# Peptides against a protein of PDB entry 5OOQ: the designs that were tried, part 168

Target 1, 227 residues: chain A of PDB entry 5OOQ
Amino acid sequence: YREDVRQVVTHPANALSFLQPGRLVEISVNGKDNYGWGAVVDFAKRINKRNPSAVYTDHESYIVNVVVNTMYIDSPVNLLKPFNPTLPEGIRPAEEGEKSICAVIPITLDSIKSIGNLRLYMPKDIRASGQKETVGKSLREVNRRFPDGIPVLDPVKNMKIEDEDFLKLMKKIDVLNTKLSSNPLTNSMRLEELYGKYSRKHDLHEDMKQLKRKISESQAVIQLDDL

## One batch from the design tools (peptide; made by RFdiffusion4, then SolubleMPNN)

Design b2_p25_4_s4 (from b2_p25_4, 11 letters changed)
Fold by OpenDDE base, seed 4:
Structure b2_p25_4_s4 (fold): chain B 227 residues (1-227), chain A 25 residues (1-25)
Amino acid sequence: as target 1 above (227 residues)
Amino acid sequence: METITIYRMVEGDPSKEKKEVVEVT
């Protein structure tokens, strides 16, 4: 269910209007490399200059440049290519006990775990000396001020996602959360397993595929009307 | 004293942000 919500929230139709410079986003690359909360620099539509006919999924069709303060210090950050979301080997977050540095990384929408209800001041030239570190200090301070976590945008109240199937999904999640919260023994791991089991049982993956299709179709229509 | 600027979205509109200046402690 959380992944289903994430897929809707991170869809271009919903996410792009909230990816202003300085917007806080929680970053997970390839489902393994958790960089934590970073700040959006900018975003652009993904263009493959080598293969102009390349078709990307909706979640891979945009590149978001983000400042992170959790990059492993010995990562080959010099090999990072602007607007290339395929990260070089060795680019990873610092593990416990390792030193971290600030870096700008290009990610896809699919690498956004959450969109925060907070935005930092973003310097005009983030590539200038010391600017990434300034944003890194701001990120550290925000994390310190919000020990319980950075407030996440509400998909319905804040993002105004009004799709009926999505609203039904959210209601199902709320019911499940209420049931799970009433059972103190449901560790976070059991929640994910239960969500996975319920997602399979209720065919929510198919509902989400249909929702993605409807959203993509609606965007295609909007793009056609804007042409 | 170092300060950071945080913009908080109060309503469902990104154009309606509250500016907060916070001292770095």
Scores: peptide ipSAE 0.405, ipTM 0.883, DockQ to the pose 0.665
Fold by OpenDDE base, seed 2:
Structure b2_p25_4_s4 (fold): chain B 227 residues (1-227), chain A 25 residues (1-25)
Amino acid sequence: as target 1 above (227 residues)
Amino acid sequence: METITIYRMVEGDPSKEKKEVVEVT
């Protein structure tokens, strides 16, 4: 069920509108490499220059560049290719006791475990000297301020996912957290229908254009106690 | 003193965020 929710949340129709620069996202690459919370730099539709006719799944159809502060220090970060989500061998998070560095990594939507209800300030030129480290400091500070975890976007309240089948799924999860009674198989079939609906209803390319406009509209100065 | 800026979404509209500037401690 958690994976089912994740699939809906990370679907382009839902996720992209929340992947503004600085958006906190929890990153797990290939279900193995947990980088923890990173910050979105930008995203782009995945284009294969060698095969322009390549069709990607919805969750693999976009590349999200994220700043992480958990990259293993001896990782071959120089081998990272922009917009290539196939990470070089040796690119991994630091293990316990290992030193970490800040890096920008390209990931797919499928590598997003959760989307946070917070954004950091994202420098305009993240590649400039010291900018990644600044974001890394901000990430550390946020993690310090939220010892119980960074608040995740509520799929219904925050993301406004109003699909009836999704709402039913969420209700079932809530019930399951209290009772063992629902079969995962029935939910997976409904999710396929949901994905089909999202894919058909949203011109994801147009959504990306609209997102660029919304990024500029950030308003208001309020004190930290409301966090 | 180092500060960070955090934006919190209050509602389902990403354009409606609260900006908070906090001291790094």
Scores: peptide ipSAE 0.415, ipTM 0.889, DockQ to the pose 0.554
Fold by OpenDDE base, seed 5:
Structure b2_p25_4_s4 (fold): chain B 227 residues (1-227), chain A 25 residues (1-25)
Amino acid sequence: as target 1 above (227 residues)
Amino acid sequence: METITIYRMVEGDPSKEKKEVVEVT
């Protein structure tokens, strides 16, 4: 259910109007690299200059540039290409005990876990010396002020998502959360089971996505061999 | 004392934000 909500919230039709400069977003790249909360610099429609006929999914059709303060210090940040969401090898968040730096990374909408109900002041030139670090300080302060997590945009109240199926989904989630709050022990086991089923469905969905990607890549290779 | 500016959406409209200036501690 969380992924279903995330898919709707991060769809271009809903998300783009809330990706103003400084908007806080929670970032997970490829379901593996968790950068935590970052701040939006800007976004643009994804254009492949080498393959103008490239069809992207809705969630991969835009590139969002975000400031993160959790980049591993020895990451090859100099290899980052503007508007290329395919990150170089070695670009990763710092692990526990590692030093981190501020960086601007290009991500897709699919890498957004949540959209915050907060924006930071975003400098006009984020590439200028010290500007990323200023945003990084602001991110640290916000995280300190919200130890229970940064407030997430309400999809209905804030984002005004009025889709009937989505409203039904939200109602189901609310009922489940209410049931979970009323019986903590049974709810933790059911939540683990739901998360386990959801993790398995997510793994299947990621496997299907990887399979579709491999099929698309193999079809692209076949088309290259037929030229 | 370093301050940060936070904009909070109050009425579900991204054009209607409350500006909050907070001290960095």
Scores: peptide ipSAE 0.421, ipTM 0.888, DockQ to the pose 0.789
Fold by OpenDDE base, seed 1:
Structure b2_p25_4_s4 (fold): chain B 227 residues (1-227), chain A 25 residues (1-25)
Amino acid sequence: as target 1 above (227 residues)
Amino acid sequence: METITIYRMVEGDPSKEKKEVVEVT
């Protein structure tokens, strides 16, 4: 069920509007390389210049550039290509006792484990000297302030996912957390139907433009007394 | 004194964020 929720949350129709610069995201690459919480730099639609007819899954159709502060120090970060989610061999998070550095890595939506309810200040030029390290310091401070974990966006309250089948899924999860009874196989088929509905209803490009306009118009930043 | 800026979404609208400036300790 957690994977089912993750698939809906990380679908382009839901996720992209919350991937503003500085958005905290929890990163797991290839199901094994856990970078922890990183910060979004930007994202773009995946384009294969060599094969323009390449069809990607919805979760692989966008590339998100993220700052991480957990990159293994001896990783070949110089081989990283912007907007290429196929990471070079040796690109990995630092293990316990290893030194880490800050890096910008390109990931797919499928590599997002969760989307945080927090956003950091993101420098305009993250590639400038010292900027990644500044974001890295901010990530460390946030992790220190939230020892029990960074708050995750609520799919319904925060992300406003109002799909009836998704709401039913969430209710089932709540019931199952109280009653461990339902078969995971039934949920996978419903997810495929949900994805089919999202893919057909949204011009993702137009929705993104509208969202960017709304964000620019309503810059009412209210100071929080308690984080 | 080193500070960081954190934005928290209070409602379902990313445009309605609360800004907090916190001291690095």
Scores: peptide ipSAE 0.411, ipTM 0.888, DockQ to the pose 0.558

Design b2_p25_5_s1 (from b2_p25_5, 7 letters changed)
Fold by OpenDDE base, seed 1:
Structure b2_p25_5_s1 (fold): chain B 227 residues (1-227), chain A 25 residues (1-25)
Amino acid sequence: as target 1 above (227 residues)
Amino acid sequence: MIKVYVFDSVSEEEKEELSKILPLY
């Protein structure tokens, strides 16, 4: 059920409006490489210049650039290509006892484990010298202040996901959390239906979400100027 | 000092809770 929720939350129709610069996201690449919480730099629709007719899944159709502070120090970070989610060999998080560095990595939406309720104030130019490290320090401080974990966006309360099937899924999860004995009904079919609904609404919702995002960004900028 | 934004989609209650931990802007 957690994976089911993740699929809905990280769908472009829901996630993109919450991927503003500085948004904290928990990152797991290929289900193996856990980078922990990173900060969103930007995102773009994935375009294959070599194959313009390439069709990506919804979760692979956007590339999110994120700052992580857990990159293994000896990783070939110089081989990282912006907006290329196919990471070079050797790009991995530091293991226990290894030193880490800050890096900007391109990920797909499918590599987002959780979306945080927090957004860092990001430097204007993350590529400038020392700026990634500044974000890295901020990430460390945030993690320090949230020892029990960074608050995750509530899909219903915060993200305003009001799909009936999703709400039913959430209710089932709540019931399961309260009643350990209920067999998890394989909601796989309902997930496919949910996914199908989001996929069909993606274009319209993308436009609406872009508008909402622009409004939210404008409001956020105004609030910054007033402080 | 770390500056943190809380989006409008976050309730005022959540903002208040977060403000106790981080400076919110």
Scores: peptide ipSAE 0.116, ipTM 0.757, DockQ to the pose 0.600; fails the geometry check
Fold by OpenDDE base, seed 3:
Structure b2_p25_5_s1 (fold): chain B 227 residues (1-227), chain A 25 residues (1-25)
Amino acid sequence: as target 1 above (227 residues)
Amino acid sequence: MIKVYVFDSVSEEEKEELSKILPLY
């Protein structure tokens, strides 16, 4: 059920309006490499210049650039290519006891585990010397302030996902959390039907830009002193 | 100084809980 919710939340029709610069997202690449919480730089529609006829799934159709502070120090970060979500061999998070560095990595929507309810103020030029490290320090401070984890956006209350089938899924999850009895197989069959409804929006990118602006205008600013 | 945005899409109850952890300005 958690994976079913993640698939709906990370679908372009739902996720893109919440991927403003500085948005905190929890990152897991290929279901194996956990980078923890990172900050969104930007996103773009995935375009293959070598193969313009390439068709991507909805969850692979956008590239999100994110700052992480958990990159293994000896990772070949110089081989990272902007807008290429296929990461070079050796790009991985630091393990326990290893040193980490800050890096900007391109990921797909499928690599987003969770979307946080917090957004950092981002430097104007993240590629300038020392700017990614500034974001890295901010990420560490936020994690320190939230020892139980960064708050995740509620799909219904915060993201306003009002699809009837999704609401039914959420109700089933709530019932299951209270009652161990219901069969997980019934919910997976309806995911294709759910995605079919989201894919009917042809101009998702423009719709998302308008929604991002509206959300950005209605924000409270919190300032934290360096401790 | 670290600046963080809290969006209005967050409920008043959630804002109250967040205010216990982060100072609101």
Scores: peptide ipSAE 0.083, ipTM 0.781, DockQ to the pose 0.546
Fold by OpenDDE base, seed 2:
Structure b2_p25_5_s1 (fold): chain B 227 residues (1-227), chain A 25 residues (1-25)
Amino acid sequence: as target 1 above (227 residues)
Amino acid sequence: MIKVYVFDSVSEEEKEELSKILPLY
């Protein structure tokens, strides 16, 4: 059920409007490489220069560049290519006891586990010397202040996903969490219906353009003191 | 000093919770 929710939340129709620069996202690449919470730099529609007619799944059709502070120090970060989500061999998060560095990695929407309800202030040029590390410090501070985890956007209350089937799915999950009485198959069927609706309704390319323009949300500014 | 933004999409309840952890300006 959590995966079903994740699929809906990370669908371009829902996620892209919340992938403003500095948005916190929880990252898992290929279901194995957990980078933890990172900060969005930007995103773009995935293009294949070698095959312009390449068709990607909805969740793979966009590339999100994110700053992570958990990159293994000896990973070949110099081989990273912007907007290429096929990460070079050896690109991985640091394991326990290993040193980590800050890096910008390109990921797909499918690599987003959660979208946070917080957004960091981002430097204008993340590629400038020291800027990734600044974001890395910010990430550490936020994590420190949220020991129980960074708050996740509520799909309904925050993301305003109002699809009836999704709402039913959410209710079912709530009931399941309480009573364990619901059949997983029913939720899967609803997910397929939702996915079908999103896929049919949205021109993802145009949506991306529109969403990039809607980045200016009214916001409350929270100041964190450095330790 | 690190700036963190709380967007309008966040409910008032969530803002209140966040205010307990982070000063809101």
Scores: peptide ipSAE 0.091, ipTM 0.764, DockQ to the pose 0.573; fails the geometry check
Fold by OpenDDE base, seed 4:
Structure b2_p25_5_s1 (fold): chain B 227 residues (1-227), chain A 25 residues (1-25)
Amino acid sequence: as target 1 above (227 residues)
Amino acid sequence: MIKVYVFDSVSEEEKEELSKILPLY
Protein backbone atom coordinates (compact mmCIF):
# COMPACT_ATOMS: atom_id res chain seq x y z
CA TYR B 1 0.00 0.00 0.00
CA ARG B 2 2.95 2.30 0.53
CA GLU B 3 3.83 1.57 -3.06
CA ASP B 4 0.34 2.56 -4.19
CA VAL B 5 0.67 5.91 -2.43
CA ARG B 6 4.13 6.34 -3.93
CA GLN B 7 2.74 5.75 -7.42
CA VAL B 8 0.19 8.54 -6.98
CA VAL B 9 2.62 10.95 -5.29
CA THR B 10 5.28 10.46 -7.98
CA HIS B 11 2.83 10.76 -10.87
CA PRO B 12 3.77 13.77 -13.05
CA ALA B 13 0.46 15.50 -12.34
CA ASN B 14 1.37 15.62 -8.64
CA ALA B 15 5.16 15.43 -8.36
CA LEU B 16 6.39 17.96 -10.93
CA SER B 17 5.02 20.95 -9.01
CA PHE B 18 7.26 19.95 -6.09
CA LEU B 19 10.44 19.23 -8.03
CA GLN B 20 11.83 22.75 -7.77
CA PRO B 21 15.62 23.17 -7.69
CA GLY B 22 16.89 22.09 -4.28
CA ARG B 23 13.89 19.93 -3.36
CA LEU B 24 14.98 16.96 -1.30
CA VAL B 25 13.97 13.58 -2.68
CA GLU B 26 14.73 10.07 -1.51
CA ILE B 27 16.14 8.01 -4.36
CA SER B 28 15.93 4.30 -5.11
CA VAL B 29 17.01 3.26 -8.61
CA ASN B 30 15.53 0.03 -9.97
CA GLY B 31 14.25 -0.76 -6.49
CA LYS B 32 17.75 -1.87 -5.44
CA ASP B 33 20.18 1.02 -5.55
CA ASN B 34 19.37 3.28 -2.60
CA TYR B 35 21.15 6.62 -2.85
CA GLY B 36 19.30 8.13 0.12
CA TRP B 37 18.25 11.76 0.09
CA GLY B 38 19.38 13.89 -2.84
CA ALA B 39 18.65 17.41 -4.08
CA VAL B 40 16.81 18.18 -7.32
CA VAL B 41 18.76 20.16 -9.89
CA ASP B 42 16.11 20.32 -12.60
CA PHE B 43 13.75 18.16 -14.64
CA ALA B 44 12.68 17.86 -18.25
CA LYS B 45 10.29 15.86 -20.34
CA ARG B 46 11.97 12.74 -21.65
CA ILE B 47 12.69 13.03 -25.36
CA ASN B 48 14.38 10.28 -27.30
CA LYS B 49 16.04 11.97 -30.27
CA ARG B 50 17.02 8.62 -31.75
CA ASN B 51 13.53 7.21 -31.40
CA PRO B 52 10.98 10.03 -31.39
CA SER B 53 8.19 7.46 -31.43
CA ALA B 54 9.27 6.01 -28.10
CA VAL B 55 6.36 5.84 -25.68
CA TYR B 56 7.15 6.05 -21.99
CA THR B 57 4.94 5.39 -19.00
CA ASP B 58 3.85 8.42 -16.99
CA HIS B 59 6.52 7.71 -14.36
CA GLU B 60 9.22 7.34 -17.02
CA SER B 61 8.15 10.32 -19.14
CA TYR B 62 10.26 12.86 -17.21
CA ILE B 63 13.91 12.91 -16.23
CA VAL B 64 14.96 14.48 -12.94
CA ASN B 65 18.58 15.44 -12.38
CA VAL B 66 19.54 15.04 -8.73
CA VAL B 67 22.68 15.58 -6.66
CA VAL B 68 23.55 12.59 -4.51
CA ASN B 69 26.41 12.29 -2.02
CA THR B 70 26.40 8.48 -1.83
CA MET B 71 27.86 7.53 -5.23
CA TYR B 72 30.50 4.80 -5.01
CA ILE B 73 33.89 6.44 -5.56
CA ASP B 74 34.95 3.96 -8.26
CA SER B 75 31.71 4.31 -10.21
CA PRO B 76 32.26 5.40 -13.83
CA VAL B 77 30.59 8.79 -13.29
CA ASN B 78 32.28 10.15 -16.41
CA LEU B 79 29.98 7.91 -18.45
CA LEU B 80 26.86 9.56 -17.04
CA LYS B 81 24.90 11.38 -19.71
CA PRO B 82 22.64 14.25 -18.78
CA PHE B 83 18.97 13.40 -19.27
CA ASN B 84 19.71 9.71 -19.85
CA PRO B 85 18.19 7.70 -16.99
CA THR B 86 19.72 4.45 -18.29
CA LEU B 87 22.70 4.41 -15.98
CA PRO B 88 25.97 2.81 -17.12
CA GLU B 89 27.08 -0.44 -15.57
CA GLY B 90 28.94 0.14 -12.32
CA ILE B 91 26.96 3.25 -11.35
CA ARG B 92 25.85 2.42 -7.81
CA PRO B 93 25.70 3.78 -4.28
CA ALA B 94 28.59 3.10 -1.93
CA GLU B 95 28.15 0.16 0.40
CA GLU B 96 29.10 0.16 4.06
CA GLY B 97 32.83 0.76 4.40
CA GLU B 98 33.18 2.12 0.85
CA LYS B 99 34.02 5.72 0.05
CA SER B 100 31.41 7.88 -1.64
CA ILE B 101 31.48 10.96 -3.86
CA CYS B 102 28.97 13.54 -5.00
CA ALA B 103 27.42 13.11 -8.42
CA VAL B 104 24.55 14.39 -10.51
CA ILE B 105 22.46 11.48 -11.76
CA PRO B 106 19.47 11.49 -14.08
CA ILE B 107 16.54 9.52 -12.69
CA THR B 108 12.91 8.92 -13.59
CA LEU B 109 9.97 9.73 -11.34
CA ASP B 110 9.71 6.00 -10.68
CA SER B 111 13.05 6.21 -8.84
CA ILE B 112 11.67 8.68 -6.28
CA LYS B 113 10.85 6.92 -3.04
CA SER B 114 9.64 10.05 -1.24
CA ILE B 115 9.53 13.83 -1.64
CA GLY B 116 10.81 15.88 1.29
CA ASN B 117 9.20 18.94 2.82
CA LEU B 118 12.55 20.77 2.53
CA ARG B 119 14.35 22.61 -0.23
CA LEU B 120 18.00 23.65 -0.38
CA TYR B 121 19.04 26.96 -1.87
CA MET B 122 21.00 25.62 -4.83
CA PRO B 123 24.08 27.12 -6.45
CA LYS B 124 23.43 28.76 -9.82
CA ASP B 125 25.89 26.45 -11.57
CA ILE B 126 25.86 23.04 -9.96
CA ARG B 127 28.35 21.72 -12.52
CA ALA B 128 31.01 24.22 -11.54
CA SER B 129 33.95 22.82 -9.61
CA GLY B 130 33.15 22.21 -5.97
CA GLN B 131 29.45 23.09 -6.18
CA LYS B 132 28.07 19.56 -6.05
CA GLU B 133 30.37 18.86 -3.10
CA THR B 134 28.91 21.89 -1.30
CA VAL B 135 25.44 20.50 -1.85
CA GLY B 136 26.72 17.14 -0.64
CA LYS B 137 27.92 18.70 2.61
CA SER B 138 24.54 20.36 3.08
CA LEU B 139 22.80 17.02 2.53
CA ARG B 140 24.96 15.47 5.25
CA GLU B 141 24.13 18.31 7.60
CA VAL B 142 20.41 18.01 6.94
CA ASN B 143 20.54 14.28 7.61
CA ARG B 144 22.45 14.97 10.83
CA ARG B 145 19.79 17.42 12.00
CA PHE B 146 16.99 14.97 11.21
CA PRO B 147 18.13 11.74 12.88
CA ASP B 148 14.58 10.36 12.74
CA GLY B 149 14.40 11.09 9.01
CA ILE B 150 13.74 14.08 6.80
CA PRO B 151 10.10 15.24 6.90
CA VAL B 152 8.10 13.91 3.96
CA LEU B 153 5.42 15.91 2.17
CA ASP B 154 1.91 14.99 3.21
CA PRO B 155 0.02 14.03 0.03
CA VAL B 156 -3.22 15.63 1.22
CA LYS B 157 -2.17 18.50 3.49
CA ASN B 158 0.93 19.63 1.60
CA MET B 159 0.52 18.36 -1.95
CA LYS B 160 -3.24 19.02 -1.95
CA ILE B 161 -4.04 15.78 -3.72
CA GLU B 162 -7.82 15.82 -3.43
CA ASP B 163 -8.65 13.33 -6.15
CA GLU B 164 -11.53 11.12 -5.10
CA ASP B 165 -9.82 7.94 -6.23
CA PHE B 166 -6.70 8.81 -4.25
CA LEU B 167 -8.73 9.62 -1.15
CA LYS B 168 -10.39 6.25 -1.48
CA LEU B 169 -6.95 4.65 -1.63
CA MET B 170 -5.90 6.47 1.52
CA LYS B 171 -9.06 5.39 3.32
CA LYS B 172 -8.45 1.80 2.33
CA ILE B 173 -4.93 1.99 3.69
CA ASP B 174 -6.21 3.41 6.96
CA VAL B 175 -8.77 0.65 7.23
CA LEU B 176 -6.14 -1.98 6.54
CA ASN B 177 -3.83 -0.51 9.15
CA THR B 178 -6.62 -0.66 11.71
CA LYS B 179 -8.07 -3.99 10.60
CA LEU B 180 -5.22 -6.52 10.52
CA SER B 181 -7.83 -9.19 9.75
CA SER B 182 -8.69 -8.19 6.18
CA ASN B 183 -7.05 -10.20 3.38
CA PRO B 184 -4.20 -7.95 2.19
CA LEU B 185 -4.01 -9.57 -1.25
CA THR B 186 -7.57 -8.76 -2.27
CA ASN B 187 -7.23 -5.17 -1.17
CA SER B 188 -3.92 -4.72 -2.99
CA MET B 189 -5.45 -5.72 -6.31
CA ARG B 190 -8.23 -3.20 -5.90
CA LEU B 191 -5.78 -0.45 -5.08
CA GLU B 192 -3.82 -1.11 -8.27
CA GLU B 193 -7.00 -0.92 -10.32
CA LEU B 194 -7.97 2.31 -8.65
CA TYR B 195 -4.56 3.79 -9.36
CA GLY B 196 -4.87 2.74 -12.98
CA LYS B 197 -8.15 4.60 -13.27
CA TYR B 198 -6.66 7.65 -11.61
CA SER B 199 -3.68 7.71 -13.97
CA ARG B 200 -5.86 7.43 -17.08
CA LYS B 201 -8.45 9.96 -15.97
CA HIS B 202 -6.19 12.93 -15.37
CA ASP B 203 -4.89 15.37 -17.93
CA LEU B 204 -1.34 16.09 -16.82
CA HIS B 205 -1.27 19.72 -17.95
CA GLU B 206 -4.54 20.67 -16.34
CA ASP B 207 -3.73 18.79 -13.15
CA MET B 208 -0.38 20.49 -12.82
CA LYS B 209 -1.96 23.90 -13.26
CA GLN B 210 -4.60 23.22 -10.64
CA LEU B 211 -2.11 21.72 -8.23
CA LYS B 212 0.27 24.67 -8.57
CA ARG B 213 -2.57 27.02 -7.76
CA LYS B 214 -3.57 25.03 -4.69
CA ILE B 215 0.02 24.92 -3.47
CA SER B 216 0.46 28.66 -3.91
CA GLU B 217 -2.63 29.31 -1.84
CA SER B 218 -1.56 27.17 1.10
CA GLN B 219 2.23 27.45 1.08
CA ALA B 220 3.99 28.44 4.28
CA VAL B 221 7.63 29.33 3.71
CA ILE B 222 9.97 28.95 6.66
CA GLN B 223 13.58 30.03 6.29
CA LEU B 224 16.22 28.13 8.21
CA ASP B 225 19.75 29.09 9.19
CA ASP B 226 22.48 28.56 6.68
CA LEU B 227 24.08 25.17 6.78
CA MET A 1 26.63 28.03 2.96
CA ILE A 2 23.30 26.75 1.68
CA LYS A 3 20.02 28.03 3.07
CA VAL A 4 17.33 25.49 3.78
CA TYR A 5 13.70 26.34 3.16
CA VAL A 6 10.66 24.53 4.48
CA PHE A 7 7.86 25.33 2.09
CA ASP A 8 4.88 23.15 2.73
CA SER A 9 4.32 23.17 6.48
CA VAL A 10 0.67 24.16 6.77
CA SER A 11 -0.07 23.60 10.43
CA GLU A 12 1.28 25.53 13.39
CA GLU A 13 2.07 22.20 14.98
CA GLU A 14 4.35 21.24 12.10
CA LYS A 15 6.08 24.61 12.33
CA GLU A 16 6.62 24.14 16.03
CA GLU A 17 8.06 20.66 15.58
CA LEU A 18 10.45 21.87 12.91
CA SER A 19 11.51 24.82 15.07
CA LYS A 20 12.73 22.38 17.71
CA ILE A 21 15.12 20.79 15.24
CA LEU A 22 16.13 23.74 13.06
CA PRO A 23 16.24 27.46 13.69
CA LEU A 24 13.31 28.95 11.82
CA TYR A 25 12.98 32.60 10.76
Scores: peptide ipSAE 0.101, ipTM 0.727, DockQ to the pose 0.503; fails the geometry check

Design b2_p25_5_s2 (from b2_p25_5 with I2M D7F T9E A19S I22L E23P)
Fold by OpenDDE base, seed 5:
Structure b2_p25_5_s2 (fold): chain B 227 residues (1-227), chain A 25 residues (1-25)
Amino acid sequence: as target 1 above (227 residues)
Amino acid sequence: SMKVYVFDEVSEEEKEELSKKLPLY
């Protein structure tokens, strides 16, 4: 269920307008490397210069640069390439007992676990000496203030996702959360079906999808310029 | 000093609640 919601929330048509500089996002790379909450620097459409005809999935079609404060200290951060979401070997979060550093990493939308309802004021030049560490300190303080977790944007109330299939999905999740006694498997299958219908509608309405992306991109640009 | 903001997308009640928990820089 959470994954189905995540897929909708992190879709470019919904997510891009909420990826302003400083937006807090929860990061999980390749479903394995959990960096925790980071801060958005910027984002760009993924372009393959070597293969301009490369087709990416919607969730892989944008690169988001994020500041994390959980990078393992011995990670080869010097090998990180801006706008390359294929991270070098050895780039990983620090484990318990390991020292961490701040880093800017390029991720895809698929690596966003949650979008927070908080935004940090970001330095103009995040690559300047000490600026990443400043953001890292702010992230630590935010995490300290929210021991139960950083508040997540409500997809309906805050993000204003009004898709009927998604609303039905959310209602089903609410019912499941309230009725723990209902067969989780039956409800999961229904949620997957609803997500499948949602995805298919987006695939069938490529023009509408492109329009939604353009609107989202335009909104994101406006929000970036207001900074 | 880095400031933390709660965006206008959240309700005023949520903003007030969150503001009490936010670090004030």
Scores: peptide ipSAE 0.106, ipTM 0.777, DockQ to the pose 0.528
Fold by OpenDDE base, seed 3:
Order: structure tokens, then sequence, then C-alpha cells
Structure b2_p25_5_s2 (fold): chain B 227 residues (1-227), chain A 25 residues (1-25)
């Protein structure tokens, strides 16, 4: 059930308007490499210059650049290519007891586990010397202040997802959480069907320029603290 | 130091709860 909700939340029609610079997101690359919470730098539509006819899935059609503070220190970060979400071999999060460094990594929407309700005030030039480390320190401080985890955006209350098929999905999840007696397999199949209907209703061919303008619009924000 | 923001899409109740966890020093 959590995966079905994640697929809707991370769909471009819903996620992109919440991927402002500094937005906190929880990152899992290829369902294996957990980097924890990172900060969004920017995003762009995925374009293959070598193969302009390449068609990507909805969740792979955008590249999101994120700052993480959990990169393994001996990872070949110099091999990272901007706008290439296919990470080089050896790029991984630090394991327990290993040292980590800050890095900017390109990910797809499919690598977003959760979208947080917090946003960092990002440096003007994240590529400048020491700026990634500043973001890394802020991420550590946020994690320290939220030992139970960073608050996640509510898909309905916060993200304002009002699609009827999604609401039906959420209702079914709520019913299933209360009624453990239902066959999980039958329920999962029905959830996939509902997600399929949802996806078909949304045309992702929105002009990136229009979307960026919408994101750049002055949103009312409240400052919580200086870190 | 770097500023942390909560967007307006978050309810006032949620903002109050968050403010308790992010005290102003």
Amino acid sequence: as target 1 above (227 residues)
Amino acid sequence: SMKVYVFDEVSEEEKEELSKKLPLY
C-alpha cells in the first residue's frame, strides 16, 4: 500500500510543484541505496541528446539534483555526470562505521521515497567551495531535531491531490488498515488498477517552462529557525 | 547558519507542532 501511494505522490503531475530548491526529500536509489534525507537543488526534464527518440516512463522522465550528506567517502564522485541518473559503479551511501561526504547526485522521481514538509534556504551557488558541506551540516541538524523522522507532506491535506481515483485508492488503504481479514493479493491488484487509471488521466506534456514559473511563484513560507 | 521554512500548504496546527521541535535560539 505504501508503494502505491508513493507512485502517485512521485508522479510528475504531483511531485514537481513541491521540488523547489531546498525541499527535503528522502532518497532511495534503485530500491537499494538509501541515502536518507537530502535537499533538492533543481530539476529538469530528461533529454537524451544521443537518442532524441528515447521515451522514458513518467517516473524516469525528470532528473532531480539533490545534495546528500551520506555518500561513502571513497565513492568515485568525480565520475558523476550532471543530468545522468545512471550512477557510476561504486557510488553508494556509507554503511555503518564508514565515513561519509556531501555530494550532489542526479536522481529520478522513482528514487524519491518521501517528500518532506521542510525546505532549507539553499546557497546561491551550490557548486562553490564549501557550500555542499554547509547544506550537509544543516541536514544533520534537522535530523538531530527530528529523531522520529522528518515530517512527510500529506498527499491530500498538503499536496492537494484531489483526483477521484487517488482518493478511492486512499479510501481502500484505510479500509484495509482497519480490515486485516482481506486477501492482500486481491487488494494489491485492485490498487494497481486504480493507479493505472490515475496515470492515464494526467498528461505529463506540461511545458517545463510553465511548471518552473509556477514553482518560482512566491509561496507563503514561515521561517522556523536558523541552523 | 541556514534558514528552514515551512510552506503555507502545511496547516497551522502542523506549524505549531513543528515550531516546538525547532525552537528559536
Scores: peptide ipSAE 0.088, ipTM 0.781, DockQ to the pose 0.491
Fold by OpenDDE base, seed 2:
Structure b2_p25_5_s2 (fold): chain B 227 residues (1-227), chain A 25 residues (1-25)
Amino acid sequence: as target 1 above (227 residues)
Amino acid sequence: SMKVYVFDEVSEEEKEELSKKLPLY
């Protein structure tokens, strides 16, 4: 069920509007490389220059650049290619006892485990010297202040996902959490329908353009702290 | 220092709770 929710939440139709610069997202690459919470830099539609007709799944159709502060220090970060989510061998989070550095990595939506309800004020030029480290410090501070984890956006209350099947899924999860009586298989079938609806309803390319414009606009925000 | 924000998509109640967790020092 959690994965089912994640699939809906991270679908472009839902996620992209919440991937503003500085948005905190929890990152897991290939289901194994957990970078923890990072900060969104930007996103773009995935383009294959060699094969412009390449078709990607919805969750793989966008590249999100994120700042992480958990990159293994000896990772070949110099081999990172902008907007290439196929990470070079050796790019991994630091393990326990290893030193980490800040890096910007390109990920797909499928690598987003959670979308947080917090946003960092991002430097104008994250590629400038020292800027990633500044973000890294901020990430550490946020993590320090939220020892139980960074708050996740509520899919319904915050993200305003109003799809009936999704709402039913959420209700089932709630019931399951209380009664442990729901069948996961039934929910999976409904999720496929949801994905189909999202894919059919949205021109993701145009949506992205609109969202980018919206992101560039002034947003009503409350400053929580200076880090 | 870097600022942390809560966006308008978050309820006022949640904003208040978050503000409590992110006190200004």
Scores: peptide ipSAE 0.092, ipTM 0.772, DockQ to the pose 0.468
Fold by OpenDDE base, seed 4:
Structure b2_p25_5_s2 (fold): chain B 227 residues (1-227), chain A 25 residues (1-25)
Amino acid sequence: as target 1 above (227 residues)
Amino acid sequence: SMKVYVFDEVSEEEKEELSKKLPLY
């Protein structure tokens, strides 16, 4: 059920409007490489110049550039290509006892584990010397202040996902969490229908334009103290 | 120093909880 929720939350129709510069996101690449919480730099629609006819899944159709502070120090970060989510061999998070560095990595929406309800004020040029490290320090400070984890956006209350089948899924999860003995009806078959519905209802190109506008219109309600 | 923002999508209750951990302006 958690994976089902993640698939809906990270669908372009839902996620892109919350991927403003500085948005905190929890990152897991290839289901094994956990980078922890990073900060969004930007995103773009995935374009394969070598194969313009390439068709990607909805979750692979956008590239999100994120700053992480958990990159293994000996990773070949110089081989990272902006907007290329196919990471070079050796690109991985630091393990326990290993040193880490800050890096900007391109990921797909499928590599987003969670979207946080916090946004960092990002430097204008993240590629300038020392800027990634500044963001890295801020990420460490945020993690220090939230030892129980960074607050995650509520899919219904915050993200305003109003799909009826999704709401039913969320209700089932809530019931399961409350140990109510109601037989969990296998909703797995409904997820494919949900994804099909999102894909059919949304022209992703038009949605991206609308979402970019929404991102531009989004204003901070409260400014937090400097970290 | 890095500024952190809370957006309109966050409820007043969540803002209050966040304010306990991060000073708000």
Scores: peptide ipSAE 0.119, ipTM 0.785, DockQ to the pose 0.552; fails the geometry check

